# Designs tried in a protein design run: peptides against a protein of PDB entry 2FGR. Part 25

Target 1, 331 residues: chain A of PDB entry 2FGR
Amino acid sequence: SSVTLFGIVDTNVAYVNKDAAGDSRYGLGTSGASTSRLGLRGTEDLGGGLKAGFWLEGEIFGDDGNASGFNFKRRSTVSLSGNFGEVRLGRDLVPTSQKLTSYDLFSATGIGPFMGFRNWAAGQGADDNGIRANNLISYYTPNFGGFNAGFGYAFDEKQTIGTADSVGRYIGGYVAYDNGPLSASLGLAQQKTAVGGLATDRDEITLGASYNFGVAKLSGLLQQTKFKRDIGGDIKTNSYMLGASAPVGGVGEVKLQYALYDQKAIDSKAHQITLGYVHNLSKRTALYGNLAFLKNKDASTLGLQAKGVYAGGVQAGESQTGVQVGIRHAF

## One batch from the design tools (peptide; aimed at target 1 V3 F6 L40 R284)

Design b2_p14_6_s3 (made by RFdiffusion4, then SolubleMPNN; from b2_p14_6, 4 letters changed)
Fold by OpenDDE base, seed 1:
Structure b2_p14_6_s3 (fold): chain B 331 residues (1-331), chain A 14 residues (1-14)
Amino acid sequence: as target 1 above (331 residues)
Amino acid sequence: STSFHIGTLDFEPG
């Protein structure tokens, strides 16, 4: 049996030129290239090809030393695995986000990532961004000739908000083809939540694909989220992403990613473009820089996620520029 | 017996 202590400390200096008041924000932020984390994981060989596993992982906030506390909300699973695949019990990434965020060249963190996995409708559930779930059981298949899949179900445990009685229930999964340089997947999910105290279904469909040409990688995402409310129209967002990355000089990586968020309920679009560079000082330590531009049109108020500095919105129709320069260290 | 290790294997997204 084995137990591994692991972590990432990623801290940056960040700047955004506009907040909700139109003022600049700057300071020390976290998780610009990878989410800072501390975790424990382990495996026990049970014989016959069966293994038990555990995984406990929480987020680290290096700027304030986790002033709000530490928990294992990133992942807290026990598992069995073997030739049949893996079954996990506990809070985790839901299968759809686990697979489909893999196409995000900015690793679903910092000011450059695809922001489609979002609470678009002021959903009152804790995980209405579609990323993680409590009370989750997940199953992941092996890879068979490229084909693989993941499925998950989260129990609501009769959680209520207002008149909604199944808040937090999740059902979802993906099918994928992963073979050599090619990856493609389709994910479907539904989460029950509440908006304004009324039962709401968060439906999500996501298509992702990437191809590694060796000299460069291309990646793309197509996503639709719908918050289906009992009263009022659906809150629908179509999100699109296209990105490219390339190794530079054997020690660096340059990334360029564009995303479009078509927010149908407010008939407004937002455009995000991010340039990133990672310079590996070693296998475990890197310097990085991100430059992001977010253009909101009409009633759109999206903001870049400069965690630890400013992650709120901007005034309707305003553009925001963000910069992060930091150090990432893995142990 | 249980072995103890330190190390991040991969930079998982999110």
Scores: peptide ipSAE 0.205, ipTM 0.849, DockQ to the pose 0.811
OpenDDE base, seeds 2, 3, 4, 5: peptide ipSAE 0.166, 0.081, 0.202, 0.170; ipTM 0.827, 0.681, 0.847, 0.832; seed 3 fails the geometry check

Design b2_p14_6_s4 (made by RFdiffusion4, then SolubleMPNN; from b2_p14_6, 7 letters changed)
Fold by OpenDDE base, seed 2:
Structure b2_p14_6_s4 (fold): chain B 331 residues (1-331), chain A 14 residues (1-14)
Amino acid sequence: as target 1 above (331 residues)
Amino acid sequence: GTEFYIGTDDFEVG
């Protein structure tokens, strides 16, 4: 058997020009280029091509030393793997998010990421952003000539909120083609939750694709998230992303990503554009900078996710500018 | 409400 200790410490100085009161916020933030984490993982060869595995991973908040505590909410799985693929038991990324967030050039963190995987409806479930689930069983196929898939089911365990009695139940999966420079995926998911104490289905469909041209990479996402409510009508958001990245001088990477969030329930759009640069000082250490602009229209109140500084919304129709400059170190 | 994104990246060190 083997055990590996691993992690990332990513800490930045961050600034946003507007909070919910219209005031600027600045300070020390976390996870601007990669999510800070601490993890343990390992495998045991069981013979015959079968392996057991475990993975325990929690988020690190370097700005306050995890003042709220440490947990393994990022991943806490035991698995069996072999020629058949991999079965995982435990909290993890749901298969849809695991695959489809891979097209986000900003690594689903900081002020630049695609924010489509979100709780758009004030859902009362713990994971109503569609990213992770408790009580999850996942299966991932091998890659067969590029084709691969993942499936997951999370037990609700009779969790109730108001009149909703199946909160936290997840079913979803993806199909994908990954071959050389090309990646493309389709993901479908449904999660049971509650809004206003009433049973609600969070339905999600996501398409992603990327192509690495060597000199640059292009990536895109198309997503619809629908909180289907029995009363009050559906809360639907269509999210779009297009990004490009390119190596710079052999030691750097520049990223540019645009996203549009069409929030149908409030008939309002938000536009996000982010420029990022990563400078590798080594294989394990990098400096980075992000510059993001978020334009809310009409009733939209989205805010950039300057984690550790300010991740809340802004006033309706207000724009927000964010900056992060930081250090990422992997071990 | 305020939402915090938990990153999903799997950064590998070569």
Scores: peptide ipSAE 0.021, ipTM 0.556, DockQ to the pose 0.047
OpenDDE base, seeds 1, 3, 4, 5: peptide ipSAE 0.017, 0.009, 0.014, 0.019; ipTM 0.537, 0.496, 0.489, 0.542; seed 4 fails the geometry check

Design b2_p14_7 (made by RFdiffusion4)
Pose (drawn by RFdiffusion4):
Structure b2_p14_7 (pose): chain A 331 residues (1-331), chain P 14 residues (1-14)
Amino acid sequence: as target 1 above (331 residues)
Amino acid sequence: SFSTFLSRFSFGDS
């Protein structure tokens, strides 16, 4: 049995060459290499291989001292685990995002990550990026011979927006194979939501795979996200990502990631290339840099996610360059 | 109970 207080402070200077008005922005931001966080977790041995766990974790914003207030929105769970796997109750990453975001070499944070888990259709639900859910129950199997799976159901509790009376419902899961160097997963999910007050399903299918050669690691993601309005119409986006990472000189790591976002509703594509470098001063402390280039075509207005500096869109068809340099400290 | 808690408590992710 144990109890642990933990966290990460990751703060950076960041710059983007354009915002929605075309002006550059620079400043002090956060979470470029890992999401800054504070949390408390524990595991209690109940005997016979059965364990009880808890986990409370919230995001830290070091640039403004959590000016909007601290919360445990990253994870707030209680669980039982044993030879049967693990059952969790509470807000957390849904199984699909928990497993599939592991294929993103930029840890789903900063200006360099895969942007597929986003609210492509301006859905009105609290978590229309498909990342986390309130009122979540999840089951995670053990890994037997490399095979493993996860399932989750989040209750809507009759949350109503317009014609949608089940906003926030999540049903989803994944199957996967993980043997150390090789990992592959297929995730499928549906959420209930509304767009412009009209009931809409958010359907998501995601495939991810990676192989760690030791001298380098190759990783990729494919995703289709479809917001299908009940009365007809859909906003469909296909997202693709391929990346590689390698250790450099003991202590160092280089990462490169290319992504494409095909936004069918506006018949427009965006392409992104991101180079990253991590220099470890210790196991707990790292300096890092990220450089990203995002090219929008046609009506696309996607922007790089320089958290704490600028994470909005850009003018249609514009290219945007971003940089983050910072320090990550885990405790 | 409090002594048991303190004995199990740790700071830091490791």

Design b2_p14_7_s1 (made by RFdiffusion4, then SolubleMPNN; from b2_p14_7, 11 letters changed)
Fold by OpenDDE base, seed 3:
Structure b2_p14_7_s1 (fold): chain B 331 residues (1-331), chain A 14 residues (1-14)
Amino acid sequence: as target 1 above (331 residues)
Amino acid sequence: SLDELLAKLRIGED
């Protein structure tokens, strides 16, 4: 049996040149390279190849010392694992996001990540970005000659919003092939939510792939999200991502990633380009810098996620430039 | 290694 205390403190100085009023914002932000966190985890060997596990993890906000409190909303699971794979009970990343965000070279955090996993429709559910779910049961297979899969179901527990009576229900999964330098995955998910008090299905399909050439890694994502509403028509977004990363010497990594968000409901596109660098001072401490450019066209109002400084939108059709420079320390 | 560190750091990001 074991219990491990672990965490990451990632704090940065961040700047964005435009907020919703067209003014710049700057200050001390969090989670530019990795999400700051505090967690406890452990395992118990039950014999015969069976293990029990637990994982409790919450987000840390270093800039304000968690002024709003601390919780375990990142993950709060109990698990059984063995030769059959792993079963998890509790709030966690849903299987689709857990697998498909792995192709994001910016680790789904900071100002540079793929932003496709988003609440595109002002969904009223707490997790309408498709990343995590409450009341989740998940199963992950072992890797069979490269092939692996994950499945999940989250209970709505009769949560209601307006006329919607199944808010928070999730069903989804992925199939993947992971072998050597190659990774490829297909994910499908549906989440029940509400928009404007009306029942809405958030449907998501995501294809991801990466290949590590040794000297560089290429990664890509294709995603469609569709909020299917009874009234007002569907809100559909097609998101695309292509990225490359390469080690620099023995201590650094450079990343370049492009993403396109084709927001069909407003017939508007947004383009995101991010350059990032991480410099490892040790196995636990790194310096990093991110430079991101987000171009909104037409009615698009997307903003970069400079957590702790500014994560809101911008005026329609405006571009936004963001910078983060920070320290990440893992323990 | 760098790869090992990166792998650890990317788990559970949101």
Scores: peptide ipSAE 0.023, ipTM 0.449, DockQ to the pose 0.041
OpenDDE base, seeds 1, 2, 4, 5: peptide ipSAE 0.012, 0.019, 0.005, 0.013; ipTM 0.391, 0.416, 0.372, 0.302; seed 2 fails the geometry check

Design b2_p14_7_s2 (made by RFdiffusion4, then SolubleMPNN; from b2_p14_7, 11 letters changed)
Fold by OpenDDE base, seed 2:
Structure b2_p14_7_s2 (fold): chain B 331 residues (1-331), chain A 14 residues (1-14)
Amino acid sequence: as target 1 above (331 residues)
Amino acid sequence: SAAALAARLRIGED
């Protein structure tokens, strides 16, 4: 048996030029390149190719020292793995987000990431962004000549909000092809939630692909999220992402990513462009900078996610500029 | 192995 203590401390100076009142925000933020975390994990060889595992991981907020406390809400799993793949029990990334966020060149963190995995409808469920679930059972296949898949089911445990009686139920999975420089996947998920106290289904379909040309990597996402409501009509968002990254000088990486969020329920679009640079001082320590532009059209109010400084929306139709400069250290 | 791939530490996510 082995136990590993691991983590990341990522802290930055961040600036956004507009908040919900139209004022600038700046200060010390967290998780600009990678989500800051503390975790414990381990494995036990049970013989015959079977292994037991555990994983406990929580978010770290370096700017305030976790003033709101510490928990293992990032992941809290026990698992069995072997030639059959891996089965996990416990709170985790749902299989769809685990796979499809891998195509985000900004690692689903900071002011630059693809923001499609979102609660688009003021859903009242705790995980209506489609990223994680409580009470989750997950299965991941081996890689068979490039082909792989993951599946998950989360129990609602009769959680109710208003008249909704299955809140928190998740079912979803992906199929993928990962071989050499190529990765491609399709993810499908449904999550039960509530909007305005009424039962709502959060349906998600996501396509992702990337190709590593050696000199550069291209990555893309296509996503539709639909909150299906019995009353008031569906809340649908089509999200698109295209990104490129390239190594610089053997120790650096430059990233450029564009995303479009077509918010059908409000007939409004938002455009996001982010330039990022990471400078590796070592295998464990990096400096980074992100510059992001978010242009909201019409009724769109999206904001960049400068965690620890400002992660709220802006006024309808307003644009936002964000900057993060920080240090990431992994241990 | 697929298990190893699934168990790898992700860098940067919510």
Scores: peptide ipSAE 0.019, ipTM 0.421, DockQ to the pose 0.052
OpenDDE base, seeds 1, 3, 4, 5: peptide ipSAE 0.014, 0.020, 0.011, 0.021; ipTM 0.408, 0.420, 0.339, 0.374; seeds 3, 5 fail the geometry check

Design b2_p14_7_s3 (made by RFdiffusion4, then SolubleMPNN; from b2_p14_7, 13 letters changed)
Fold by OpenDDE base, seed 3:
Structure b2_p14_7_s3 (fold): chain B 331 residues (1-331), chain A 14 residues (1-14)
Amino acid sequence: as target 1 above (331 residues)
Amino acid sequence: DAARLAAILRVGED
């Protein structure tokens, strides 16, 4: 058996030109290129191709030293793996987010990521962004000639909010084809939640694809999220993303990503464009810079996620510019 | 036990 201590410390100087009051915010932020984390993981060979595993991972906030505490909310799993694939028990990325966020060239982190995996409806569930779940059982297949899949179910444990029951129940999965330069995936998920104390289904469909041309990589996402409410109608968002990345001089990577969030319930769109650069000083240490522009139209109030500095919204119809410059160190 | 953890602990992402 082995136990590995691992982590990432990613800290940046960040700036956004507008907060909810229209004022600038700046300071020291965290997780601009990768989410800062501390984790423990290990495996045990049980013989016959069977392995046991564990994974415990929590977020690190380098700007305040985890003033609010430390937990293993990123992942806390025990697993069995073998020729049949992998079964995981415990809090983790849900299969849909685990697979479909892989097409985000900004790795679902910082001011540049695809923001489609979001709580679009003021859902009252803890994980109404569709990223992780408590009480999760997951299964991941092996890769069969490129084809692979993942499935998950999370128990609600009779959690209630208002009149809503089954809060926190998740069911979802993906099918994918990963072969050489090509990756493509389709994900479907439903989560039970509450909005305004009333039962609501968060339905999500996501299509992702990428192709690595060697000199550059293209990646795309198409997503629809619906919060299906019994009263007041559905809250639907269609999200689109297209990104490109290219290596620079063998030591760097440049990224450009565009996203569109068509928020149907408020008949409003938001446009996001992000330019990123990562400079590898070593295999473990990198410098990075991100420049993001978020243009809200009409009633849209989306804000860039400059974690540790400002991650709130802006006034309706306002645009926001964000900058992050930081250091990422992996150990 | 802390001693057991120390004996089996490796640091780094492979």
Scores: peptide ipSAE 0.008, ipTM 0.477, DockQ to the pose 0.648
OpenDDE base, seeds 1, 2, 4, 5: peptide ipSAE 0.014, 0.014, 0.000, 0.019; ipTM 0.432, 0.432, 0.325, 0.450; seeds 1, 2, 5 fail the geometry check

Design b2_p14_7_s4 (made by RFdiffusion4, then SolubleMPNN; from b2_p14_7, 11 letters changed)
Fold by OpenDDE base, seed 2:
Structure b2_p14_7_s4 (fold): chain B 331 residues (1-331), chain A 14 residues (1-14)
Amino acid sequence: as target 1 above (331 residues)
Amino acid sequence: SLAELLAKLRIGED
């Protein structure tokens, strides 16, 4: 058996020029390049090609020393793995997000990431962003000549909100092809939640692809999220992302990513463009900077996610500029 | 390798 202690401390100075009141916000933020975390993981060889595993991981907030406490909400799984693949029990990334966020060149964190995995409808469930789930069983296949898949089911355990009685139930999965420079995936998911106390289905379809040309990598996402409501009509968002990254000088990486969020329920679009740079001082330590622009049209009120500083929305139709400069250290 | 580490760092992002 083995046990590994691991983690990341990522802290930055962040600035956004507008909050919901139109005022600037600035200060010390967290998780600008990678999510800060502390974790324990290990495996036990059970013989015959079977292994047991565990993974416990929680988010670290370096700016306040986890003033709100520490938990293992990032991942808390026990698993069995072998030639058949891997079965996981416990809170984790749902299979769809685990796979499809891999195409986000900003690692689904900071002010530059694809923000499609979002609670678009003021869903009342704890994980209505479609990223993680409680009470989750997941299965991941081996890679067969590039082809792989993942499936998950989360129990609702009769959680109720208003008249909704299956809140938290998740079913979803992906199919993928990962071979050499090419990666492509299709993900489908449905989550039961509530909006305004009424049962709502959060349906999600996501297509992702990337290609590494050596000199640069291109990555893209296409996503539709639909909160299906019996009353009030559906809340649908079509999200698009295109990004490129390239190594710089052997130890640096530049990233550029554009995203469009077409929010159908309010007939409004938001445009996000982010330029990022990472400078590796070592295999474990990096400096980074992000510059992001978010343009809201019409009734859109999206805000950049400067975690630890400001992650709220802005006034309808307003644009927001964000900056993060920080240090990432992995151990 | 650095590449492997970077790949690992992306796992579990949200």
Scores: peptide ipSAE 0.007, ipTM 0.338, DockQ to the pose 0.044
OpenDDE base, seeds 1, 3, 4, 5: peptide ipSAE 0.007, 0.005, 0.000, 0.007; ipTM 0.364, 0.374, 0.278, 0.342; seeds 4, 5 fail the geometry check

Design b2_p14_8 (made by RFdiffusion4)
Pose (drawn by RFdiffusion4):
Structure b2_p14_8 (pose): chain A 331 residues (1-331), chain P 14 residues (1-14)
Amino acid sequence: as target 1 above (331 residues)
Amino acid sequence: DLTMTPEEFFALLS
């Protein structure tokens, strides 16, 4: 049995060459290499291989001292685990995002990550990016011979927005194979939401795979996200990503990731290339840099996510360049 | 990080 207080402070200077008005922005931001966080977790041995766990974790914003207030929105769970796997109750990453975001070499944070888990249709639900859910129950199997799976159901509790009376419902899961160097997963999920007050399903299918050769690792993601309005119409986005990472000189790591976002509703594509470098001063402390280029075509207005500096859109068809340089300290 | 036993954690809270 044990109890652990933990966290990460990851703060950076960041710059983007354009915002929605076309002006550059620079400043002090956060979470470029790993999401800054503070948390408390524990594991209690109940005997016979059965364990009880808890986990409370919230995001830290070092640039403004969590001016909007601290919370445990990253994870707030209690669980039982054993030879049967693990059952968790509480807000957390849903199983599809928990497993599939592991294929993103930029840890789903900073200006370099895969942007597929986003609210493509301006859905009105609390978590229309498909990442986390309130009122979540999840089951995770053990890994037997490399095979493993996860399932989750989040209750809507009759949350109503317009014609949608089940906003926030999540049903989803994944199957996967993980043997150390090789990992592959297929995730499928549906959420209930509303767009412009009209009931809408958010359907998501995601495939991810990676192989770690030791001298380098190759990783990729494919995703279709479809917001399907009950009365008709849909906003569909296909997202693709391929990346590679390699250790450099003991202590160092280089990462490169290319992504494409095909936004069918506006018949427009966006392409992104991101180069990253991590220099470890210790196991707990790293300096890092990220350089990203995002090219929007046609009506696309996607922007790089320089958290704490600028994470909005850009003018239609514009290219945007961004940089983050910072320090990550885990504790 | 900081890690301790449950007993130590509950003693601290008391």

Design b2_p14_8_s1 (made by RFdiffusion4, then SolubleMPNN; from b2_p14_8, 7 letters changed)
Fold by OpenDDE base, seed 4:
Structure b2_p14_8_s1 (fold): chain B 331 residues (1-331), chain A 14 residues (1-14)
Amino acid sequence: as target 1 above (331 residues)
Amino acid sequence: EVTMSLEEFLAALA
């Protein structure tokens, strides 16, 4: 049996040129290259190829020393694994996000990531971004000649918001092919939530693929998110992402990623382009810089997610530029 | 990362 203490402290100086008032924001932010975290994990060999596991992981906010507290909301699972795969019980990434965010070259954090996994409709559920779920049971298959899959179900536990019942219920999964340089996945999910106190289904379909050419990696995502409302019509967003990364000088990595968010309910698009660089000082310590440009068209008000500095929206049709320069340290 | 046996971990918590 083993227990591993692990973590990442990622802190940066961040700047965005526009907030909701049109003013600049700057300061010390967190999680620009990787989400800062503290975790415990372990396994027990139960014999016969069966293993028990646990994983407890919480986010670290280095800028304020976790002034709001510490919890294990990133992951809090117990698991059994073996030749059959892995069953997990507890809060975790939902299977769809776990797999499909892997194609994001910016690790689903900072100002550069794919922002498709989002609450597009002012959903009132706690996890309406489709990333994690409470009360989750997940199953992950082994990899069979490249083919693999994951499935999940989260209990709503009769949570209600307004007249909406079953809030927080999740059902979803993915199928994938992962073999050598190629990865491709299709994910489907439905989450029950509320918008304006009324029952709403958040439906999501995501296609992802990547190919590692050795000298460079290409990655892409296609996603449709639809908040299906009984009243007021559906809120649909089509999100697209294309990214490339390449090693630089043996100690660095450059990343370029473009995303388009076609927000159908407001007939408005947003364009995001991010240039990132990571410089490895060691295996565990890196310097990084991100430069992101977000162009909102028409009624779009999207903002870059400079966690710890400013993660809100901007005025409709405004462009936002963001910069992060920071240190990532893993232990 | 720091890895230890469960027994060592539990002993440290006691």
Scores: peptide ipSAE 0.119, ipTM 0.798, DockQ to the pose 0.895; fails the geometry check
OpenDDE base, seeds 1, 2, 3, 5: peptide ipSAE 0.096, 0.083, 0.100, 0.075; ipTM 0.783, 0.757, 0.785, 0.731; seeds 1, 2, 3, 5 fail the geometry check

Design b2_p14_8_s2 (made by RFdiffusion4, then SolubleMPNN; from b2_p14_8, 8 letters changed)
Fold by OpenDDE base, seed 1:
Structure b2_p14_8_s2 (fold): chain B 331 residues (1-331), chain A 14 residues (1-14)
Amino acid sequence: as target 1 above (331 residues)
Amino acid sequence: ERVMSLEEFLAELA
């Protein structure tokens, strides 16, 4: 059978001025503009408008050559599609993250992305950031005059942590309106997990919207994540994002994005502002630069995600500045 | 992107 091989290698020089000890970190990092990846995909026409498909995709770490190995944890699906839409079986982005991260102008990677899809409560589940799930069944509708939707369910397979007995269960979906320059979506999800060995529900609601004016694009996100614990009270975070992007002379794109993370359980806010630029050398190769500033207030300890260099937190109430300059190549 | 057989791909990884 024929297979389409595809990928991205994105590697950068990165710097952050503070780590958890207050020291600077710098070096070679990965995935500053797009997540580095290697994938295989294909489709088979089964006739009558029905198609079979597969998709296998894993992350590439160019700085160390995938020293910890390679897997297909980004996506490993088999699917059927047709006029009814698409059904997928296998690990993938959950429908909520797949749709709602599309409003992130920094493509959910590097030091500039919206960080709301996060494990805010030291959840013990493997995917408590709400981005992907194992054992997932997903369904995506066609687009009907702009209206579309996606739904997903992931089996827990009786996985237990402590007294929690449904770890890894996901249920969620979104409804959306995508028509011309306008996109708007509402997503709802719940994951079963554990915190401190006790059953916890991770509830998430996200609203996203964008409008492309041609000369510029505006995008926004509103999100609430709540880890509902039986003991110790709920851990709630309200996250907000507003961003703008604009093409630059046909050769590049400039991006500016602000995010606020209101961490209710610790009554502390973090502010993130990022300026990014992508310079296209070709259809497949680009240079990029990101400059991000993260201001933690009070007990907040968030850090910028300079993958491959430093992605940990900082001291409470400290600010962090990050820079990435890199090359992205697609094949 | 490049289209090849799976067998060819696996062989290139060896």
Scores: peptide ipSAE 0.011, ipTM 0.418, DockQ to the pose 0.543
OpenDDE base, seeds 2, 3, 4, 5: peptide ipSAE 0.026, 0.026, 0.022, 0.026; ipTM 0.601, 0.639, 0.535, 0.607; seeds 2, 3, 4, 5 fail the geometry check

